# Designs tried in a protein design run: peptides against a protein of PDB entry 6B4E. Part 31

Target 1, 295 residues: chain A of PDB entry 6B4E
Amino acid sequence: TNFDKISKMFWHYKDKIAQIKQDIVLPIKKADVNVRNLLSRHKRKINPKFGQLTNSNQQLFKIQNELTQLINDTKGDSLAYHWILNFIAKAVVHQAETEVRVKPESALPLGKLTLYLLVQFPELQELFMARLVKKCPFVIGFTCEIDTEKGRQNMGWKRNNENKWEDNTSYDERMGGILSLFAIITRLQLPQEFITTTSHPFPIALSWHILARICNTPLNLITNTHFVILGSWWDAAAVQFLQAYGNQASKLLILIGEELTSRMAEKKYVGAARLRILLEAWQNNNMESFPEMSP

## One batch from the design tools (peptide; made by RFdiffusion4, then SolubleMPNN)

Design b1_p11_4_s3 (from b1_p11_4, 3 letters changed)
Fold by OpenDDE base, seed 4:
Structure b1_p11_4_s3 (fold): chain B 295 residues (1-295), chain A 11 residues (1-11)
Amino acid sequence: as target 1 above (295 residues)
Amino acid sequence: MLPVPEEAQIE
C-alpha cells in the first residue's frame, strides 16, 4: 500500500468539496429566481424519498423512477443539474449517518438506489465519493493521527456549536453507517439494464482496498473505530466478498478477524471483540448476510 | 503481519 497516494486521494476529495461549494452551491444562491424555486421544490420532493425505502424492490423501483424524473427535470440547466446531484450525494450520506447507523440492513435498499443513480447519472460519482471521503475517510482506507485537532477533523470528527467533540460512540456509529453503505455498493451487481453496457463505478475491488489498507496501516494509528467499521463492512459484504475472491478473500478475512485483532488485544477494543465474534461465527459456518429484498 | 497486496492476485 502506497499511503502517500492514499493521502493524495484524500486531499483531492477534500479539495473537491471546497470546489463544489464555490462552483455549485454558492452560485445557485445568485441564480435566477425560477431556477432557485425549481430546485427548492425538487429538494423538498427528493429528500423524503430516501426515508421511504423499505425491504421491497417494488418500492425501490418506484423511488428510482421518481428520482430519475426529478433529476432529469434539471438537465436544462447544467448548474441546476450538478446542484441537485450534489444535494442527493449529501442526502444519501446523511441517511447513512442517521438511519443505517441504527439499522444496518437499511444499507441494502439505500445502496441499491444509490448504485442505480450513480450509473444513471455518472456526474454523481465524483460528488458522492467526495462527500464519502470527507465524512468517512475509511472508505478509501485513509487513516491519520487523531491526537491533533486537524487530525480529528480530517478523520471526520464533528464538533457541536459549543466546539465540543462528539462522543466516541456517536463517531463510531456514524462511521459504521457510512461504511456499511459503501460496502453494500461495492458488492452489489449492476441492475440488469446496465450490466452489459456499463462498468461498475465502485466495484468489489474497493472493498479489497479498504481491508488491505487497514491491515497495512501502522498499528499505532489503529483505533476502535477501525474495528467497528470492519465489523460493519463484514455484515454488509463479507459473504459476497468471499464469493468474489475465494481463497484470497478468506485469507484477508482471517487477517482482519484474527491477526489484526490479536495484535491489538491489549487495547481491549469493543469493536475488535465484535469482529472476533464475527470471525468465529464464520468458522462455525454461521456467517450471515443482510436478508435479500422482497419483490 | 505481512503486507497485504493492494489488489487481489491472479490465482
Scores: peptide ipSAE 0.367, ipTM 0.877, DockQ to the pose 0.137
Fold by OpenDDE base, seed 2:
Structure b1_p11_4_s3 (fold): chain B 295 residues (1-295), chain A 11 residues (1-11)
Amino acid sequence: as target 1 above (295 residues)
Amino acid sequence: MLPVPEEAQIE
């Protein structure tokens, strides 16, 4: 693992966030009133769609079509188009922070919707990844020290209204929710209409990167959060990961579940204990995945 | 802990 390269990638997306603000968010405030009105209406229609997802594929397809139409309505104006995609990127990540956080299996319909949109609208890919990396650097296997304010900020820690850092549990749960969504996206097959013509924008190899980079991270930087997000990843993608990489996947799962947890045993991390339980369940031929969606 | 390859190996 080249951590310098990962750091460069991290800062690339941090810069992208700043660019989005300067080139998309701020300029739209000075755009034509008709464009601003259009975007306001579309925002109100789009925002509730993510919460309307269920375990039904029929409902998913309905929402996909509705969002596709709404996004296409903006293509006549490049700035408007990019603004609405950026809004969607933010909304999806927010949904992961709130709903997926408390109901991890909801990542499946949300991930399917997101993957569809990422393929249908390729310009969403960089906007979405930038938002993911800002909120949850674990998605690219980046970690840094959190003993400083800057370090905590870089790792996606939030301050509350009292300018105090969020509690550890809240941070862990948010990171778990976001990573669950990303993990799902990486392990999903492309929609049938794209599978022969388009490459997967965030393939299963990115899950490999997450696990490998965490395993290669200096132990003094490993926290309970690392184990929490590994557990979230496991629930979301371990079955499909094994299908994709076979014996190599098995070795890596054992490495995170057994070796990494053992090396950090003195810390008595709750997240590590859970990950060990997941490993043991797998060893007993009881690896579980999220339920498949209904027709 | 042995370094984990950055990419899966092609079998």
Scores: peptide ipSAE 0.359, ipTM 0.872, DockQ to the pose 0.133
Fold by OpenDDE base, seed 1:
Structure b1_p11_4_s3 (fold): chain B 295 residues (1-295), chain A 11 residues (1-11)
Amino acid sequence: as target 1 above (295 residues)
Amino acid sequence: MLPVPEEAQIE
């Protein structure tokens, strides 16, 4: 694991967030009133659609088509198009922070929708990844110390209006929700219409990176959150990960479930205890995945 | 550091 490379990637996306603000978000505020009105209307139509997802593929396809049309309506203006995509990127991550956080299995329809949009609109990929890394650096296996305010900010901790940090449980759950979404995306197959023409933008190899990088993270930087997000990843993608990499996947799952938890046993992390339970379930041939969506 | 497998190549 090259941590310098990971750090560079982290800061690349931090810079991208700043660039998005400068080149997309701020300029649109000064754009023509007709453009602003168009985007406002589109925003209002787009926002509720993520919450309208269910365990139904039929409903998913309907929403995919509706969003596709709404996004296509903006392609005549490059700035408007990028603004809408950035809005969608933010909305998807927000949905992960709120809904997926409390209902992890909702990551599946959200992930399917997101993957479709990422392929259909390639410009969404960098916007989405930048937002993911900002909110949850774990998606690229980045970790830094959280003993400082800057460190906490870098790791995606939020402060309220009174400058009070969010509680540990809230942070853990938010990170788990975001990571669940990303994990789902990495383990999903491309929609049938894209399989032969497009490469997967965030393939299962990125799940491998997350696990391997966390395993190689200095132990003094490992927190309960690491185990929480590993558990979230496990629920979201472990079955498919094993299918993809076979024996090599097994070795890595043992490393996170057994070896990493054992090395951190003195901390008595609740997340580590849960991950140990997941490992034991797997050892007893009881590894579970999210249920498949209905037609 | 844990003896983890080499990181998978990007597909």
Scores: peptide ipSAE 0.051, ipTM 0.746, DockQ to the pose 0.127
Fold by OpenDDE base, seed 3:
Structure b1_p11_4_s3 (fold): chain B 295 residues (1-295), chain A 11 residues (1-11)
Amino acid sequence: as target 1 above (295 residues)
Amino acid sequence: MLPVPEEAQIE
């Protein structure tokens, strides 16, 4: 694992966020009133759609079609188009932070919707990845120290209006929610209409990167959050990961579930304890996945 | 079965 390369990737996306603000978000505030009104209306229509997802594929397809139409309405203006995609990227990540955090299985319909949009609108890919890395650097296996304010900020910690850091539990749950979504995306197959014409934008190999990079991370940088997000990943993608990489996947699951937890046993991390439970369930031939969606 | 990504090998 080349951590210098990972760091460069992290800062690339941090720069991308700054670029998005400068070139997309701020310019729209000065755009023609008609454009601003259009985007305001679309924003109001789009935002509720993510909360309307259920375990129904029929409902998913309905929402996909509705969002597709709303996004297509903006294609005549490049700035408006990129603005609406950036809004969607932010909204999807927000949904992961709030709903997926408390109901992990909701990552499946959200992930299916997101993957569809990523393929249908390729310009969404960089916008979405930048937002993911900003909010949850774990998605690319980036870790830094959190003993400084800058370190905490880089790792996606939030402060309230009184400059107080969020609770550890809140941070862990948010990171888990975001990573669950990303994990689901990496293990989903492309929709049938795209399989022969498009490559997967965020393939299962990215899950391998997450796990391997965490395993290679210096132990002094490993926190409870690392184990929490590994547990979230496990619930979301472990079954499909094993199907994809076979024995090599098994070795990596043992490394995170047994070896990494054992090395950090003195810390008594709650997240590590949960990951051990998941490992034991797997060893007892009881590895579970999220239920498939209904027709 | 997919090959393990070289960039993500465990050291």
Scores: peptide ipSAE 0.139, ipTM 0.853, DockQ to the pose 0.469

Design b1_p11_5_s1 (from b1_p11_5, 5 letters changed)
Fold by OpenDDE base, seed 5:
Structure b1_p11_5_s1 (fold): chain B 295 residues (1-295), chain A 11 residues (1-11)
Amino acid sequence: as target 1 above (295 residues)
Amino acid sequence: MKVSIEPPPLV
């Protein structure tokens, strides 16, 4: 079944996280001191770069070049190279959980940077997807019950040091931030230098999968978070999604905006109310996208 | 609600 396929994919990436720890993170601690020192220096240089992004393409290109050089410096050692890519994957997702969470439009420069790196360094793709699925299973349209501890963990819920779950608002906002980033990546065109030589690693088709899988999710598993992330996706990608799939896109947007919200109306989800507003704006020819970046 | 998981052709 479709659900079985999604579940298999989910667990594949969960297993990948464990593998990354065993094969990359732990071994580097025993690596040569020169390698460890190199990676420590590079980590310190790389980490602030994501926060230096602005709405400027000029600034984006600068950061792309700086990161490219820093990553290339590690290619002489396969373990070091994979370690730095894994670090970048984690840092990008962390930026989505923090900055994009509070400023969704920041997903655009972050997404452009990430897409560039994913194409430039193909080994980043599996590392990044594994991190995304771990933190936000919604990126592959996975949903499970959250009435158990394991279910909540699988859906990316965090516990604090007192073993208390994060509040619903915090979870919703984090999921929205991560999903915004992923949505942006799926709707971006490849950089000009790659268009003729490389396929898009996370194309707009993945946005279709997200929406379709959510529509196919048993209603008893649908929560406010589903509507929050759909709203985040809508802001990030709905315009480009309509351009990509035309009438079929319209049908799917109506299904999530009208039909799914109507079926869940008794729950009075705040996220559903917002999604309804987005639908109504579209119906009034007022669908908006994030502002384009400045030169 | 049943939606095709596979995307339609690009327009």
Scores: peptide ipSAE 0.559, ipTM 0.964, DockQ to the pose 0.855
Fold by OpenDDE base, seed 4:
Structure b1_p11_5_s1 (fold): chain B 295 residues (1-295), chain A 11 residues (1-11)
Amino acid sequence: as target 1 above (295 residues)
Amino acid sequence: MKVSIEPPPLV
């Protein structure tokens, strides 16, 4: 079934996370002190750069160049190289959970940076996807029940220091932030230097998969979060999605905006109400997108 | 509600 395929994909990435821990993270702790010192220095230099992004392309290019240099410095040691890429994958997702959560439009510069790095360093792709799926399974359209601790964990719910689950709003916003980033990546064009030589690693087709899989999710598993992340996706990518798939995109947007929301109307989900507003705005020829970055 | 998982051709 479609569900089985998605589940297999989900668990593939869960296994990948475990593999990363065993094959990359833990071995580095036992690596030569010089390697550990190098990586520590690089981590300290890399980490703040994601927060230094602005709506400026000049600033983006500066950061791209700086990160490229820092990553290249590790290529002489395969383990160090993979460690730094895994760190970057984690840092990017963390930035989505924190900054994009509160400022969705910040997904654009972050997404551009991330896409550049994904193309420049192909080994980042699997590491990044694994981290995304771990933190936000919605990026592959995976859903499971959240009535159990394991189910909540699988869906990326966090517990605080008191072992209390995060509140619904916090979870929804985090998922929305991560999904916004992923949506942006899927709808971005490759940087000019790569267009003729490289295929897009996470193309707009992946947005189609998200929407279609959510539409095909058993209704008893649909929550407010599904509508929240669909709204986040909509803000991030709906315009470009329509450009990519035309009438077929339109049909799918109507399915999520009208049909899915209608089927779940009895739940009175706030996220669903927002998605209906987005649908209505589109119907009134008022679909908005994030503003383009400045030079 | 059943939607095709595979995307259509790009326009």
Scores: peptide ipSAE 0.558, ipTM 0.963, DockQ to the pose 0.845
Fold by OpenDDE base, seed 1:
Structure b1_p11_5_s1 (fold): chain B 295 residues (1-295), chain A 11 residues (1-11)
Amino acid sequence: as target 1 above (295 residues)
Amino acid sequence: MKVSIEPPPLV
């Protein structure tokens, strides 16, 4: 079944996370002191750069170049190279969880940077996707029950130091932030230097998969979070999605905005109410996208 | 709801 395929993909990336820990993260702790010192310095230089992004393409290109140089400095040691890429994957997702959740439009510069790095350093792709799926299974349209501890863990719920689950609002916002980033990546064109020679690593087709899989999810598994992330996706990618798939996109947007919300109306989900507002805005020819970045 | 998982052709 479709569910079986999604589940297999979900667990594939869960296994990848375990593998990354075993093969990259843990071994580096036992590596030569010079390598560890190098990576510590690079980590300190790399980490601030994600927060230095603005709505400026000029600033974006500067950061791209700086990160490219820092990553290239590690290529002489395969383990160090993979470690720094894994660090970047984690840092990008963390930026989505913290900054994008409160300022969704910041997904655009972050997404552009991430897409550039994914193409420039192909080994980042699996590391990044594994981290995304771990933190936000919605990126592949995976859903499971959240009435169990394991179910919540699988769906990316966090516990604090007192072993208390995060509140629903925090979870919804984090998922929305991560999904916004992923949605942006799927709808961005490749940088001009790559567009003729490289295939897009996470194309708009992946947005179709998200929406379709959510539509095909058993209704008893649909939560407010599903509508929140659909709203986040909508703000990030709906315009470009319509441009890509035309009438078929329109049908799918109506399906999530009208049909899915109607079927869940008795739940009175706040996220569903927002999605209906987005649908109505579109019906009134008021669909908006994030503004383009400045030069 | 039954939605095709495979994307349609790009327009």
Scores: peptide ipSAE 0.559, ipTM 0.964, DockQ to the pose 0.848
Fold by OpenDDE base, seed 2:
Structure b1_p11_5_s1 (fold): chain B 295 residues (1-295), chain A 11 residues (1-11)
Amino acid sequence: as target 1 above (295 residues)
Amino acid sequence: MKVSIEPPPLV
């Protein structure tokens, strides 16, 4: 079944996270001291770069070049190379959880940078996707019950130092931030230098999968978070999604905006109310997208 | 709701 496929994907990436720990993170602790020192220096240089992004393409290109050079410096050692890519994957997702959460339009420069790196360094793709699925299973349209501890953990819920679950608002906002980034990546065109030679690693088809899988999710598993992330996706990618799939896109947007919200109306979800507003704006020919970046 | 998981052709 479709659900079986989604579950298999989910657990594949969970296994990948465990593998990354065993094959990359732990072994580097026993690596040559020169390699460990190199990685420590590179980590310190790389980490602030994601926060230095602005709505400027010039700044984006600068950061792309700087990161490319820093990553290339590690290619002489396969373990070091994979370690730095895994670090980048974690850093990008963290940026989505913190900055994109509060400023969704910041997903655009972050997404452009990320897409560039994913194409330039193909080994980043599985590392990044594994981290995304761990933090936000919605990126592959996975949903499970959250009435159990294991269910909450699977859906990316965090506990604080006192072993208390995060509040619903914090969870919703984090999921929205991560999903915004992923949505942006799926709707971006490849940089011109790659269009003729490389396939898009996370194409717009993955946005279709997200929406369709959510529509196919049993209603008893649908929460406010589903509507929040759909709203985040909408802001990030709806315009480009319509351009990509035309009338079929329109049908799917109506399904999530009208039909799904109507079926869940008794729950009075705030996220659903927002999604309805987005639908109405579109119906009034006022669908907005994030502003394009400056030169 | 039942939606096709596979996307339609790009327009």
Scores: peptide ipSAE 0.556, ipTM 0.963, DockQ to the pose 0.837

Design b1_p11_5_s2 (from b1_p11_5, 5 letters changed)
Fold by OpenDDE base, seed 3:
Structure b1_p11_5_s2 (fold): chain B 295 residues (1-295), chain A 11 residues (1-11)
Amino acid sequence: as target 1 above (295 residues)
Amino acid sequence: MEVSSEPPPLV
């Protein structure tokens, strides 16, 4: 693992976030009043759609169609189009931070919706990845020290209005929610209408990178959060990961579930204990995946 | 631990 390359990728997306602010978000504030009013109306219509997802494919398809129409209405203005896509990227990540955090299986309908939008609107891909890396650097296997304020900020820790850091549990759960969404996206098949014409924008290979990079991370940088997000990834994608890479997948699952947890046993991380339970369930032929969505 | 950072072939 070339950690310099991972760091360069991390900073690339940090720069992209700054660029998005300068080139998309700030210019819209000075745009024509009609454009601002249009975007305000669209924002109000789009935002609740993510909370309307259920375990129903019919409901998913309805929401996909509604969002597609709303996004297409902005294509006549490049700035408006990119602003709406950036808003969607932010809203999807926010939904992962809030809903997926408390109900991990909700990552499946959210991931299906997101993957559809990523393929239907390719310009969303860079906007979404930049937002993911900013909020949860674990999605690219980036880790830095969190003993400094800057390190915590880089790893996506939040401060409240009183400049107090979020509690460890809140951070862990939030990272788990985001990672669950990303893991789901990486293991989903493209919708049938795109499978022959489009490559998967975030394929299962990205899950391999996450696991491998965490395994190769210096042990002094490994925290409870690493195990929490690995557990979240496991629930979301382990079955499909095994199907994709076979014996090589099995070796990597054993490395994270047994070897990495054993090396960190002295820390008594709760996330590590959970990951060991998942490993044991797999060894007993009780590996579970999220239930498939209803018709 | 040293793990290949590049994915193996799909099966």
Scores: peptide ipSAE 0.483, ipTM 0.953, DockQ to the pose 0.947
Fold by OpenDDE base, seed 4:
Structure b1_p11_5_s2 (fold): chain B 295 residues (1-295), chain A 11 residues (1-11)
Amino acid sequence: as target 1 above (295 residues)
Amino acid sequence: MEVSSEPPPLV
């Protein structure tokens, strides 16, 4: 693993966030009143859609169609179109931070919706990845020290209104929620209408990168959060990952579940203990996956 | 640990 390349990728997306602010978000504030009004209306219609997802495919398809129409209404203005996609990228990640955090299985309908939108609107891909990396650098296997304010900020730590860092549990859960969503996206098949015409924008290979890069991370940078997000990834994607890569997947799962946890045993990380439980469940032929959605 | 960062072929 070339960590310099990973760092460059991390900073690329950090720069992209700054660029989005300068080129999309700020210009819209000065745009024509009709454009601003359109986007305000669309934002209000779009935002609740992510919370309206259920375990129903019928409901998913309804929401997909509604969002598609709302996004298409903006295509006549490139700035408006990119603004609405950036809004969607932010909203999806926010949903992962809040809902998926507390209900991991909700990542499945959210991931299906997101994947559909990523394929239907390719310009969303860069906007979404930038938002993911900003909020949860683990999605690209990036890790830095968190002993400094800048390090914590880079790793997606938040401060409250009193300038106090969020508690470790809150951070871990948020990272887990975001990572669950990303993991789901990587292991989903493309919608039937796209499978023959489009390559998967965030394929299962990206899950391999996450696991491998974490395994290769200097041990002094490994925290409880790494194990928490690996556990979240496991619940979301381990079954499909094994199907995709077979014996090579098994080796990598053993590396994270056994070897990495063993190397960090002295730290007594709760996340590591959970990951060992997941490994044991797999060894006992009891690997679980999220339930499939209903019709 | 040193793990290949490049994914293997899909099975």
Scores: peptide ipSAE 0.483, ipTM 0.952, DockQ to the pose 0.946
Fold by OpenDDE base, seed 5:
Structure b1_p11_5_s2 (fold): chain B 295 residues (1-295), chain A 11 residues (1-11)
Amino acid sequence: as target 1 above (295 residues)
Amino acid sequence: MEVSSEPPPLV
């Protein structure tokens, strides 16, 4: 693993966030009043849609169509279009931080919606990835020390208004939620209308990168969070990952489930214990995936 | 522990 390349990628997306603020978010505040009013109305209509997702494909398709129309209404103004996509990117990640963290299986409908939007609106891809990397660097297998303020910030830790860091459990759950969403996206097939005309924007290969890069991370940088997000990934994508890479996938799952957990056994990480349970369930032919969505 | 960061071929 070339950690220099990973670091460069990490900082690229961090810089992209700053660029988005400068070139999209701030300029829209000075845009024509009609544009601002349009975006305000659209924001209000878009925000509830993510919470309206259920285990129903029918409901998913309804929401996809509604969002498509709302986004298309902004295409007459490039700045407005990019602004609404950036808003959507933020909203999707926020949904992962709030709903998926407490109900991991909700990543499936959210992931399907997100993948549809990423393909339908390609400009969303960079905006979404930048937001993901900022919030959860684990999505690209980036890890740094968290013994400094800057290190914690880089790893997506939040401080409250009292300048206190969030609790470890809160951080772990947020990271798990975001990673679950990303994992789902990587293992989903493209919608039928796109499968023959476009490549997958975030393919299963990105799941391989996550696992491999974590395995290659210096052990002194491995935390409970790494095991939590690996467990979240496992629930979301392990079945499909095995289907995609076969024996090579199996080897990598054994490496994270057995070898990595064993190397860190002295830490007694709760996340590692859970990952071990997932490994053992698989060894007993009890590997599970999220329930399929209803019609 | 060393794993190739590049994915193997799909099966």
Scores: peptide ipSAE 0.484, ipTM 0.953, DockQ to the pose 0.949
Fold by OpenDDE base, seed 2:
Structure b1_p11_5_s2 (fold): chain B 295 residues (1-295), chain A 11 residues (1-11)
Amino acid sequence: as target 1 above (295 residues)
Amino acid sequence: MEVSSEPPPLV
């Protein structure tokens, strides 16, 4: 693993966030009043859609169609189009931080919706990835020290209005929620209408990168959060990961579940204990996945 | 630990 390349990728997306603010978010405030009114109306219609997802494919398809129409309505103005996509990227990640955090299986319908939108609107891909990396650098296997304020900020730690850092549990749960969504996206098949014409924008290979890069991370940088997000990833994608890479997947799952947890045993991380339980369940032929969605 | 960050072929 070349950590210099990972660092460059991390900073690329950090720069992209700054660019989005400068080139999309700020300029729209000075845009034509009709455009601003359009976007305000669309924002109000789009925002609740992510919370309206259920375990129903019928409901998913309905929401997909509604969002597609709303996004298409903005294509006449490039700035408006990019603004609405950036809004969607932020909204999806926010849904992962809030709903998926408390109900991990909700990542499946959210991931299906997100993957559809990423393929239907390719310009969403960079906007979404930039938001993911900003909020949860673990999605690209980036880790830095958190002993400094800058390090914590880089790793996606939040401060409240009083400049107090969030609790460790809150951070762990948010990271787990975001990582669950990303893991789901990586293991989903493309929708039937795209499978023969389009490559997967965030394929299962990205899950391999996450696991391998964490395994290669210096042990002094490994925290409870690493094990929490690995557990979240496991629940979301381990079954499909094994299907994709077979014996090589098995080796990597053993490395994270056994070797990495053993090397960090003295820390007594709760996340590591949970990951060990997941490994043991798999060894007992009881690897579980999220339930499939209903018709 | 040393793991290749490049994925193997799909099975």
Scores: peptide ipSAE 0.482, ipTM 0.953, DockQ to the pose 0.938

